# Peptides against a protein of PDB entry 7Z53, part 48

Target 1, 150 residues: chain A of PDB entry 7Z53
Amino acid sequence: PRIKNQADCIPFFRSCPACPGSNITIRNQINALTSFVDASMVYGSEEPLARNLRNMSNQLGLLAVNQRFQDNGRALLPFDNLHDDPCLLTNRSARIPCFLAGDTRSSEMPELTSMHTLLLREHNRLATELKSLNPRWDGERLYQEARKIV

## One batch from the design tools (peptide; made by RFdiffusion4, then SolubleMPNN)

Design b2_p15_6_s3 (from b2_p15_6, 10 letters changed)
Fold by OpenDDE base, seed 3:
Structure b2_p15_6_s3 (fold): chain B 150 residues (1-150), chain A 15 residues (1-15)
Amino acid sequence: as target 1 above (150 residues)
Amino acid sequence: ERAEQAERQRAFLSL
């Protein structure tokens, strides 16, 4: 093998192909994302992920935020809980996990992380304002209405 | 009350 150091290898797998149609000769991967513009990078494309991204401890319709760190009182993205977390593997001394967002690439580069953080803050701002305007709305309605605006 | 709430929501969305 050309690679001598296998201890720090990053697993890399080719995406599964979609079923071939009658006239399709080009290999396409299975689409795991929503097919319409719905801010899935913030809210996820699957229901289990969407639930994990929400703060379910109250009825405020908020997204989950980081429990360890804040930016001068401002919310940061929550940490993910990955087996073999690539962020932890890259810098073992820092012990900072990858962030959790609707898009798994949220920790790929600081610019993308910043955008996800901004959108999370905006959702929570919107949900908070909607609660003040509509005090009888439950958490689900607040979340969905804020999501529609975003 | 519903009309006032609708107006507040419209005002908020216009910002």
Scores: peptide ipSAE 0.015, ipTM 0.434, DockQ to the pose 0.019
Fold by OpenDDE base, seed 4:
Structure b2_p15_6_s3 (fold): chain B 150 residues (1-150), chain A 15 residues (1-15)
Amino acid sequence: as target 1 above (150 residues)
Amino acid sequence: ERAEQAERQRAFLSL
């Protein structure tokens, strides 16, 4: 196993099940987050997280990107600032923190990380194009309109 | 110019 010390495990919690209907045979979890498909895995479901996911240094409506690494000039997910960062704990020599995304599980597997990265790039692309089309839009409007498209 | 921008925006949003 990748994680040998249980104390260094990534914390995961199983969602509570929703009340079954008369014809429900599949276990469904209670939705305690957003009420609709709003790409909350990208943007977060809470305002503080949503703000942390944004590039607030300008009014371009962009999501925050990694400041240490790029993928051939392309943006990567920013690192999180976890006190007990499982990613740092699993490989202390590499010193690569977990990624910050709307979904806290973004660093669970490469496929998930890749999808979050792709959607981050798409948002930033959309926001950039929207800015070019609407030069007078502020960062909030650019962010929200790009979010609606994603 | 504004009409052209509106058309570009409509085209972009239709993608």
Scores: peptide ipSAE 0.016, ipTM 0.456, DockQ to the pose 0.019
Fold by OpenDDE base, seed 1:
Structure b2_p15_6_s3 (fold): chain B 150 residues (1-150), chain A 15 residues (1-15)
Amino acid sequence: as target 1 above (150 residues)
Amino acid sequence: ERAEQAERQRAFLSL
């Protein structure tokens, strides 16, 4: 391998194969994403992840935000909780975990992180405005309507 | 009420 330092291995997981039958000669990956342009990079493609991305402490329909850091009062992506966090392993001195988003690649590069952050902020802005316009809406409806707009 | 909510939502989207 090109990496000389084997003490700091990069945890890279291979995609699972789709095995519809026993007579398979070609390895295809399981589809892990939604089929539509539906902002799944923000909201996730699976229900457990989608729930973890939400702020469930209130009925405001908001996405979860970082609890340790802010950008001049503006929200940042929440941190993920990975057993072998590649961000922590890459730079042990910084001690900054990977970010949690609908797409697992959100921490791949700063540009992508920024886009996820912007979309998170936009969702929360939309949910807040929708709450103002519709005070009787519950958190689920606010979340879904904001999601529909994004 | 639903029609009114829809109208408010459309108004918001037009901003």
Scores: peptide ipSAE 0.016, ipTM 0.447, DockQ to the pose 0.020
Fold by OpenDDE base, seed 2:
Structure b2_p15_6_s3 (fold): chain B 150 residues (1-150), chain A 15 residues (1-15)
Amino acid sequence: as target 1 above (150 residues)
Amino acid sequence: ERAEQAERQRAFLSL
């Protein structure tokens, strides 16, 4: 990791700069997110991430959920699979990885984690209800229609 | 069929 002192530092990495045209005097960070208000924090801004956030084992249009833990039967965010996981480095005794969401900051603060969790649950609720109402819809349609509602 | 599905979706959103 870039931060050497793991005891005193939160292991965040500096974002890459954006260099618009020839003006590089002001350091702006690169924007890799969609410009729309499209719940990309839940679904991701890129197709590979979006696919990784989905439960692709069935045709229910669900988002992936945590496979190790749940909250009284309610879904939690799935864990990410990072080589240098800052959550594991921050509290080595807990051994809890960072959560995977559309927004990479999903584990930065509990409030954000909670919102991501609620929105994931809401998507899966919507997809489940849509499946009940439309039994002939496949997983892709269920996912997309639920996504439109969120 | 699509119209029926859309109607069911709208019904769900009204709940």
Scores: peptide ipSAE 0.013, ipTM 0.376, DockQ to the pose 0.021

Design b2_p15_6_s4 (from b2_p15_6, 12 letters changed)
Fold by OpenDDE base, seed 1:
Structure b2_p15_6_s4 (fold): chain B 150 residues (1-150), chain A 15 residues (1-15)
Amino acid sequence: as target 1 above (150 residues)
Amino acid sequence: EREEQMRRQREFLSL
């Protein structure tokens, strides 16, 4: 059943069904992810998201980091920009949006957020070291090479 | 110089 009263509800979206034909007896959902272990939870599975996850203000091949907060000088995940942000709705006093990552569930639990944060930091560390090792590499090359390693 | 660069990169990637 669909919830009618949404005033105090947290919005979550169910996966859309795949409709390959008219003789569907078993409901399958649309898959928007790769079938490979490619760290898509960090980098995204779609190009627009992947671009939004990158720091495009320089040629360092870095992932975008939080612009408001740091963890003792260490990077945190950037905030997402959701119209109905579930994180803002769960704790209205904190006023902290959900984090943006390749996986939309990055803010589901602190442990998952921590893993995403760790991988973001690792990418940026790798990109930084790769820049040191390869001064002539541009931001795209640095990003892609760091991504391959992660 | 390039060989040294490649060596350093290989060492870095091995960690």
Scores: peptide ipSAE 0.022, ipTM 0.605, DockQ to the pose 0.019
Fold by OpenDDE base, seed 3:
Structure b2_p15_6_s4 (fold): chain B 150 residues (1-150), chain A 15 residues (1-15)
Amino acid sequence: as target 1 above (150 residues)
Amino acid sequence: EREEQMRRQREFLSL
């Protein structure tokens, strides 16, 4: 191997190829996202992830928020729980895990993190307003209706 | 646009 110091290396894997069609000459990866515009970067494209992104401790239809940190009283994205967390590995002294969002790139750069945070806050704002307007709605209804607006 | 969507939803729910 050319690189001897593996401690500074991040493993990189090539995406799985999609099934070839009759007129496809270029190798494409399998699409892992929803096929329509549904704010999947916020809510996820997979059901298990979507559930993990929600606050299931109440019937308010809210997305989960960070339990350790706030921004001047405002919510931040929750932390992910990764076996090999690249955020923890990048700066071992900071001890800040990657954020959890519908898009796995949510911690790639501050600008993207900020956008995810804003959309999280917007969902929770909308869900709160919908609860005020519709006191009899359960958490699932509130979540879905807020999601439709975002 | 989100506020307009919310307005339209409130109007729809009031019908």
Scores: peptide ipSAE 0.029, ipTM 0.491, DockQ to the pose 0.021
Fold by OpenDDE base, seed 4:
Structure b2_p15_6_s4 (fold): chain B 150 residues (1-150), chain A 15 residues (1-15)
Amino acid sequence: as target 1 above (150 residues)
Amino acid sequence: EREEQMRRQREFLSL
């Protein structure tokens, strides 16, 4: 594995089990996040996280992007600010933090990171186009409308 | 103008 020390691993916790139904023998987890598919992996399920994921420096309704790196001019996920950051601990010389997303697992593997990056780019594209179509919308409305589309 | 704006938005959202 990439992370050699268990203390440096991304923490994963097993979801609490739901109460068993009538004859259901399959273990289901309790959904304590959202009641429907709302891309909470992108936007977060809690208000403080949701705010931290946003670009609040303007009224464009954008998600925050990486301030150090770009992919040929395209946005990358912003870095998180974790206590005991497993990404920093994995390679101390590289000094690359974990990514910040609505789902804390965004840095687990490149495939997952790519999906989060894609959805971040899509949100920002949508917000940008919505701003063009609706010049009088403020940042909150742009963000919420783009979120509803994603 | 408003109708044209709404048309453009509907077309955008259909993609």
Scores: peptide ipSAE 0.027, ipTM 0.611, DockQ to the pose 0.019
Fold by OpenDDE base, seed 2:
Structure b2_p15_6_s4 (fold): chain B 150 residues (1-150), chain A 15 residues (1-15)
Amino acid sequence: as target 1 above (150 residues)
Amino acid sequence: EREEQMRRQREFLSL
């Protein structure tokens, strides 16, 4: 490989190819994301990830938040647990891992991180307000209704 | 190993 220092490489996996049947000469990629506007960048496109993004300690329908840090009392994205964490590789002294969101790119750049954080906060705000308006709703209902609004 | 990582993550996110 051209880059010999593999320790500083960002670990990315190449997408699996998809064959459309009609034309196999063009390499297409398998899309694992939802195609419709559903805020999958916040909630994920797969059920296991979606569940991991939720705060399951209560029935408030909230998304999980960072347990170590806050921004002036406001929530931040939770951390991911990556084997080869590119965020840790970028600055080893800071020791800040990548964030977990519906989109795996949530830590790619500060602007994207900020947007994910904002949407996380908005979901939790909505879920909280919905709980106030509908005290009998359980966590699943609150989560789904807030998700529909976002 | 991945399953263990996911377990730890779920535990963290459930707090």
Scores: peptide ipSAE 0.000, ipTM 0.163, DockQ to the pose 0.678

Design b2_p15_7_s1 (from b2_p15_7, 8 letters changed)
Fold by OpenDDE base, seed 4:
Structure b2_p15_7_s1 (fold): chain B 150 residues (1-150), chain A 15 residues (1-15)
Amino acid sequence: as target 1 above (150 residues)
Amino acid sequence: SERDELWQAQQEANS
């Protein structure tokens, strides 16, 4: 269900003044998210973005993860490097940057963040498993094969 | 960290 306390929310940038309700509500509704699931959300639809979403430090075919924070040892989405980060601008007290994801709206719609995080973890899990099964596969192969499964 | 706590709270609230 929905998070009860808005103070416990990660700051997101909202740019939909016509949308009903101004408060940011983080939800986990699989039925709603499932209809939105697209590979482009996670991997990006453009090559420059897709590359930035990947971990290029090795040949494991992994997606990039947050370098500052983890969720009890589990991966979080990486931060974007925006000069004028709207997430920082909308909530200066929190001082948490926007996430980098395949969908640039990830930091505008909190509902997407959790899903993207889960899919990020799933991709990396799959890539890791594929590496074990196919140790001679390079990062590109692992990345693509994991992407097909997700 | 703050981000970790917020994320954890989100997961707990959504579960």
Scores: peptide ipSAE 0.020, ipTM 0.413, DockQ to the pose 0.037; fails the geometry check
Fold by OpenDDE base, seed 5:
Structure b2_p15_7_s1 (fold): chain B 150 residues (1-150), chain A 15 residues (1-15)
Amino acid sequence: as target 1 above (150 residues)
Amino acid sequence: SERDELWQAQQEANS
């Protein structure tokens, strides 16, 4: 996946939308993205959050993905489940809840949302490939091994 | 949602 521009403006509740002219550097390679964005922001730095970010419905070692929407068949970040969701409060008509990520700022900065989405996809891609190569690995092993590669 | 549509548009623009 590549991010070449910030042509689209996405509204978020605690910062300006991602629009052309953003001063945030966008990397076009996964390794460059990983160097720019700490992977801990994708997986969560605390164990309870990390568990909430995982798909625990199977033994595939996947991160949780949005259950309502996809990007042309590609995964999106899951929605958080917040009482009085601030993202919903900023625009009553949009009805777009906050995304859940390892960094709470994901829904504040569209640039972070994009980066987290790309790394989410990369993790799940790696986990899927590792499952194919190592069919006997359980979900925990797959998750940890994929996390180490990202 | 609007956010998802914008995300899709961004991905299309990048591809």
Scores: peptide ipSAE 0.018, ipTM 0.392, DockQ to the pose 0.038
Fold by OpenDDE base, seed 1:
Structure b2_p15_7_s1 (fold): chain B 150 residues (1-150), chain A 15 residues (1-15)
Amino acid sequence: as target 1 above (150 residues)
Amino acid sequence: SERDELWQAQQEANS
């Protein structure tokens, strides 16, 4: 939900405001905003997770994509490898494991899943474009530069 | 940025 009173908000990150308050809905909105603005849901907030979200098979600075499925040729989020996969346990008929993302809620909220997917695709698009423009950049440089643009 | 645009679009859709 949208923050109702923008006048009481303060600058948070970039052009996005943050509204202090005890309302749980507002707090959740701020958390979502924070995650979206800093793209932590895509890249991960912790280094070990961030590494697991990257494609380390090349020097293209790409995020990892699903190796089993594609959406009409377009990338999907990779699957996680959870021992007790709650996605499999919740809906045994679907037989689809949880997606791996910087936000653990990626498989719980379809809206987040779609956003993660879009940003994943955009990152990889940007990294690919940056590679063409700067052929000598290594994967780390490409990854970081694309991350800044997203 | 595209991220900001997507955020705004998502917020509008969820409102």
Scores: peptide ipSAE 0.017, ipTM 0.458, DockQ to the pose 0.024
Fold by OpenDDE base, seed 2:
Structure b2_p15_7_s1 (fold): chain B 150 residues (1-150), chain A 15 residues (1-15)
Amino acid sequence: as target 1 above (150 residues)
Amino acid sequence: SERDELWQAQQEANS
């Protein structure tokens, strides 16, 4: 990975910051790969979390996106609302909270954050396309169908 | 699948 501007860096919470390449990190990667099979890292494996990851303000079947920031006009993951946000504590000056994703470890590994972001964008793209093709589908149908394609 | 392709792309980007 190449960091062009350190001022634009997003802080991540790590349980073992002194050992980024430790077995713990490897184990987390393996777990991420496991969740990748069913895309639960994107959509959440529990219903309450899954609902929080969805945009419920319309019937477009979209996943929720960050309401504060975009990446050159493209969607970012929404922020979580943790009382004691470990991401905020990691770098107090940055004041960037943890991202909300299907995998609670999304803000522990930049790779996961990036992947989740891409899959978020892809889901929303698919949902949008499906809406165009099937204008009578409601949000639930669009969400489920897009989820199957991802 | 789309997911697999995105994963591969991400791995390449991380190299």
Scores: peptide ipSAE 0.018, ipTM 0.483, DockQ to the pose 0.023

Design b2_p15_7_s2 (from b2_p15_7, 8 letters changed)
Fold by OpenDDE base, seed 3:
Structure b2_p15_7_s2 (fold): chain B 150 residues (1-150), chain A 15 residues (1-15)
Amino acid sequence: as target 1 above (150 residues)
Amino acid sequence: SVRDELWQAQQAANS
């Protein structure tokens, strides 16, 4: 098991702490796994969020990427536009806002941030490949087909 | 594919 300290509850799932050995922990874990299976944490489970996560500037079916930073040429998650950005408030000197992802906790959990980044890159890779294989597909179809493959 | 691999890894980590 990933939880090493059995004495303390860990704020992990939802807005409530996850307590080892509790039914709440098990249930929250199952729910998180379900969302992972459908990749809703990457693509968003709400339509407005899902649209904001897409690159709507072209018909390539891509997810939006960070416009300010790259990781040695590789894509990073786009920044969110929060009024009171907790990431900016946590470390004012860093001046790096929270990332935008399907899961609002992405910037609070480095594991999720890394996973979302990898899946972002994979989606865009797949969409690019699908465009090459199917040049007549529009952005919507490319996005949906890539989403199914991820 | 990638999601499936990550899913298996997550399940293993939670065990």
Scores: peptide ipSAE 0.018, ipTM 0.430, DockQ to the pose 0.022
Fold by OpenDDE base, seed 2:
Structure b2_p15_7_s2 (fold): chain B 150 residues (1-150), chain A 15 residues (1-15)
Amino acid sequence: as target 1 above (150 residues)
Amino acid sequence: SVRDELWQAQQAANS
């Protein structure tokens, strides 16, 4: 789903216009769709990435959120930390890096960004609710249980 | 799940 009414502007990466017709583009899009089924696009399919997507500052089982921007008080995806950030290279004046998500194209397509953002918010909502229901659960358990529900 | 609902909604919107 697409976020239609946003209080704050979401930074997007603009890819090369010649790429949409390539096999690589098609495959990437297919991968994004398949990753949505198991939410790997949000949580990451590799353990190092999955850890980087989590809020490790507490035991609440939350995903990391953007530290610079919010959407009317609601969470946005955290920024990645790339040396050669393609989002920064696309619009140097904007100075907005790519989002960090389970899918590296989270900033490339508004549809992906919206979907990732919604699932991020839902995960954190669920984790918070699970913490209330199960106060003795640690962050790992909360994270895993919320992931199963999402 | 929420994921499944969103997936169905997206498929409907893309059709």
Scores: peptide ipSAE 0.018, ipTM 0.408, DockQ to the pose 0.020
Fold by OpenDDE base, seed 1:
Parts: C-alpha cells; sequence; structure tokens
Structure b2_p15_7_s2 (fold): chain B 150 residues (1-150), chain A 15 residues (1-15)
C-alpha cells in the first residue's frame, strides 16, 4: 500500500521488483485491470472470498481492515492466512503476511495494493455515510449499496 | 462511479 507514515510502514511482497517487463508482470497487470473494471479486485469475484473480505462483526456493511497496522489512523488491507504465504517466505525477517484482497495477487504488485487500499477506504467511507443517511439499513444493504457506488 | 474515475486516472498515469 501507499503508506505515508513510515513508522507504521509494513513491507509488501513483489513478484518481480527488478523485472517490470516480465511476462508474469504483464499477465498480472492485465488480470488486475480486468478485475478493476468489474471491481472484483476489491470485493472478490467469488462469494466465499467476498465474505472473507467483509467485516461480519457488525451490521455496518464494511470491508474488513487490517487488525495489526494502520496508516496514521487510516485503514490497511487485512492479512490473508495462506498455508504457504509467499510474503512471509520472501522476507522472513519482516514477518509480514500477504494482504487479502479480491485479487489474490494483490500483494505481488505495490500499485495494486495501493489501489486496493484506496478503494477499501472509499468503500468504508461510503458505507459509513450511507449508514448515517439510512440508519435502518442493515449491513447487507449498506455493503451492496456502497459496492454499487464504487 | 468512483471505480470509473479511478480507472480513468490510472489510464492517464500509465500514458
Amino acid sequence: as target 1 above (150 residues)
Amino acid sequence: SVRDELWQAQQAANS
């Protein structure tokens, strides 16, 4: 993610930091662009993933946020819990797992991570505003309405 | 939508 506070900065995984022209990078970028068009990179393209990306602890329609780190009070993407987390394996000293996003490759590209973080914050902002305007809406409606606006 | 606006911004940045 694009973190402003270096004190709270966490390392991210990058598949090809020195190979921007690699086929893997190009393919990931194409897939990410497609996901962005349909917003699947933020919300997930499958229901099980979509549910894992949501904050189900309340009826506020929010996406889940990182429970360990914040960027000067601003939300960061939640961590995934992969069996063989490539982010943990790549930088063992940092001990930072991959982020959980609608695109499983989000942690491999800092640009995607930053965009996902931005859209996460925007969704939660929208959901919060919708809750204020419509206090009787439940979490499902808040989530869906915010998703439609994004 | 916000997504569309950000998409346009991304395309502009890539140009």
Scores: peptide ipSAE 0.022, ipTM 0.427, DockQ to the pose 0.020
Fold by OpenDDE base, seed 4:
Structure b2_p15_7_s2 (fold): chain B 150 residues (1-150), chain A 15 residues (1-15)
Amino acid sequence: as target 1 above (150 residues)
Amino acid sequence: SVRDELWQAQQAANS
């Protein structure tokens, strides 16, 4: 069901206008989905970004999660730190910044946000299970093994 | 992998 209170909504932004029913929108959606095959959308395609997406506070091999919000107890993507955050400019009253993900468009398309969120949760679930099965594995091993399974 | 399963699910939803 649609949320009635807009104050409870996470604002999204669009860099380009979408044309429903056009080949452009279909192509963009397909390209975004195919990029998940190598998981670069979730883990990042560059090492600096990949490190920022990880929880480096422990040796559990987890991806970073949002520290302010949860979805009924479930993890959400962490926030990014953009100088000119378009998400903040979209809805100044909500003051919700853009999400940090492997794709810079994570807050432009709710479909991508949902996919990233699900894969984030799955990675952390796998890492947690792997830690239970292999207590001596360090964070790097847990992270890499979970990444292979995702 | 999970990403493959999600990809397949999305393809099925788009068909």
Scores: peptide ipSAE 0.024, ipTM 0.477, DockQ to the pose 0.020; fails the geometry check

Design b2_p15_7_s3 (from b2_p15_7, 8 letters changed)
Fold by OpenDDE base, seed 2:
Structure b2_p15_7_s3 (fold): chain B 150 residues (1-150), chain A 15 residues (1-15)
Amino acid sequence: as target 1 above (150 residues)
Amino acid sequence: SERDELWNAQKEANS
């Protein structure tokens, strides 16, 4: 994710916080990312995790997004709900918990966080487009079809 | 790319 406010930094476990001006690279080529990346890092390889990564509040086939924060109006990864969140311990003043993603390392590597965020947005974009093209598809169908394309 | 092909195929199928 992109951080616009210099006062707002996201701590990463076992690394420096992700702040504006950091070496975090926002990649614009989504297609390039999906070409060499296993999408299981986004969707999860286990069904319980996969379900937790989905937005189950509707039939739009979307991945869950952060309910507290957005990146200039754009979606961010949801937070995990860990009883002992290592990200909170990395920088107590920031009080930013670990992100929830298909890869448990999402909050250990800022590059992964950024990539996961971009792919999250892409999935949701695709699901939205597929809904437009196929208005009768339910959430499961939309999710699966979007997942195939990503 | 394969992704683009899938997307285009889907669009074509539903156009």
Scores: peptide ipSAE 0.016, ipTM 0.437, DockQ to the pose 0.021; fails the geometry check
Fold by OpenDDE base, seed 5:
Structure b2_p15_7_s3 (fold): chain B 150 residues (1-150), chain A 15 residues (1-15)
Amino acid sequence: as target 1 above (150 residues)
Amino acid sequence: SERDELWNAQKEANS
């Protein structure tokens, strides 16, 4: 699946435009996504990156979401804060930065961006449900438990 | 799937 909200054309940066796409297989069923994409690429393999991918403004255990754009009301990946953002250079008129994800290629392949977006939504859905089931859990517990399930 | 198993286990434990 892809992001369906195309009202705003989000620029993507490709390091090798002539190269064929990655071997990532996209499935429509979200419960099968992790069979094709390593979820660690959503959460980040390094702690500093992992922290930047989290919403630290509350104790809900959520991943950070885009503060400027949504996909028909649903969450999108947050923007990165790169000094020399290649996505900004790709389309100067749009002025849309690259997305922030555990996989640095998130803004190079729309398919990968979509996959990460879906997993972001799934995590936040799970965290929300876990909060309902365990109202006394703090953000760290919610985040970790949701991550284990994804 | 593993995800489903973990989710179901969590729900069962909290029910």
Scores: peptide ipSAE 0.014, ipTM 0.388, DockQ to the pose 0.021
Fold by OpenDDE base, seed 1:
Structure b2_p15_7_s3 (fold): chain B 150 residues (1-150), chain A 15 residues (1-15)
Amino acid sequence: as target 1 above (150 residues)
Amino acid sequence: SERDELWNAQKEANS
């Protein structure tokens, strides 16, 4: 990962076996995942959580992304803000905070992180394209329409 | 897939 905010840097390493491929390959993988995944795992089933997962700084309908790190320029899930971060406590050497996702169990199941990351990227990709196709849509419309497609 | 159909429908609506 690439550190974006060097003023608040911590050790961060997570294995992500994302292989370079065509957009078709990525899309097929996402389609396969969505056949078994409840979208609430990505967007949140509760409104307060859903709002926290969104980028509210603009009208682009995007999900929030990690502000400290990127994966070779690609988005990562945002960190949660926990006083006693269980992810940090379980593995002192890794020093990776819990990621914020739609399912609270994502903090307990790191195996879901990669999938959530891919779906995050897909949502933001779709929202971006929808903005291009519908320049008058506001952030709420873009977010909702992208969520429906995912 | 349904996802792709929704996406294509949106694109066609803007064409």
Scores: peptide ipSAE 0.015, ipTM 0.422, DockQ to the pose 0.022
Fold by OpenDDE base, seed 3:
Structure b2_p15_7_s3 (fold): chain B 150 residues (1-150), chain A 15 residues (1-15)
Amino acid sequence: as target 1 above (150 residues)
Amino acid sequence: SERDELWNAQKEANS
């Protein structure tokens, strides 16, 4: 996500918005990010969280994506389901909840949010390609193999 | 990179 129009932005916990309109396709930047990023930030270190970060509606091995918003047609992180959502409290007029990611700080730091978003897209891209190459693989296999590559 | 090597290996194996 990138800041484009404040009125259309998704607020973060610290009142920083995430806005649609950016289409990031530079492979070198993604490669640089994956070279030093801990995968646990994307996939979660705890099994319950890891499961919640996955798309369990099919056997495609995908990570869950936002169901309300996209970034120029591209995926964004899903929303979390918090009882006392601090992101909702930060900007009550926007009424946008916190993002769900492997790192609980994702909604507090837009820098992390962007990185998580890129890696989310990369995982889903890889899983999609792996499905094409291995059509008989189930969702678990696709998810794990994509995770190994990211 | 390691990622690219793994990806390319997978593609080659399934080609």
Scores: peptide ipSAE 0.014, ipTM 0.403, DockQ to the pose 0.021; fails the geometry check

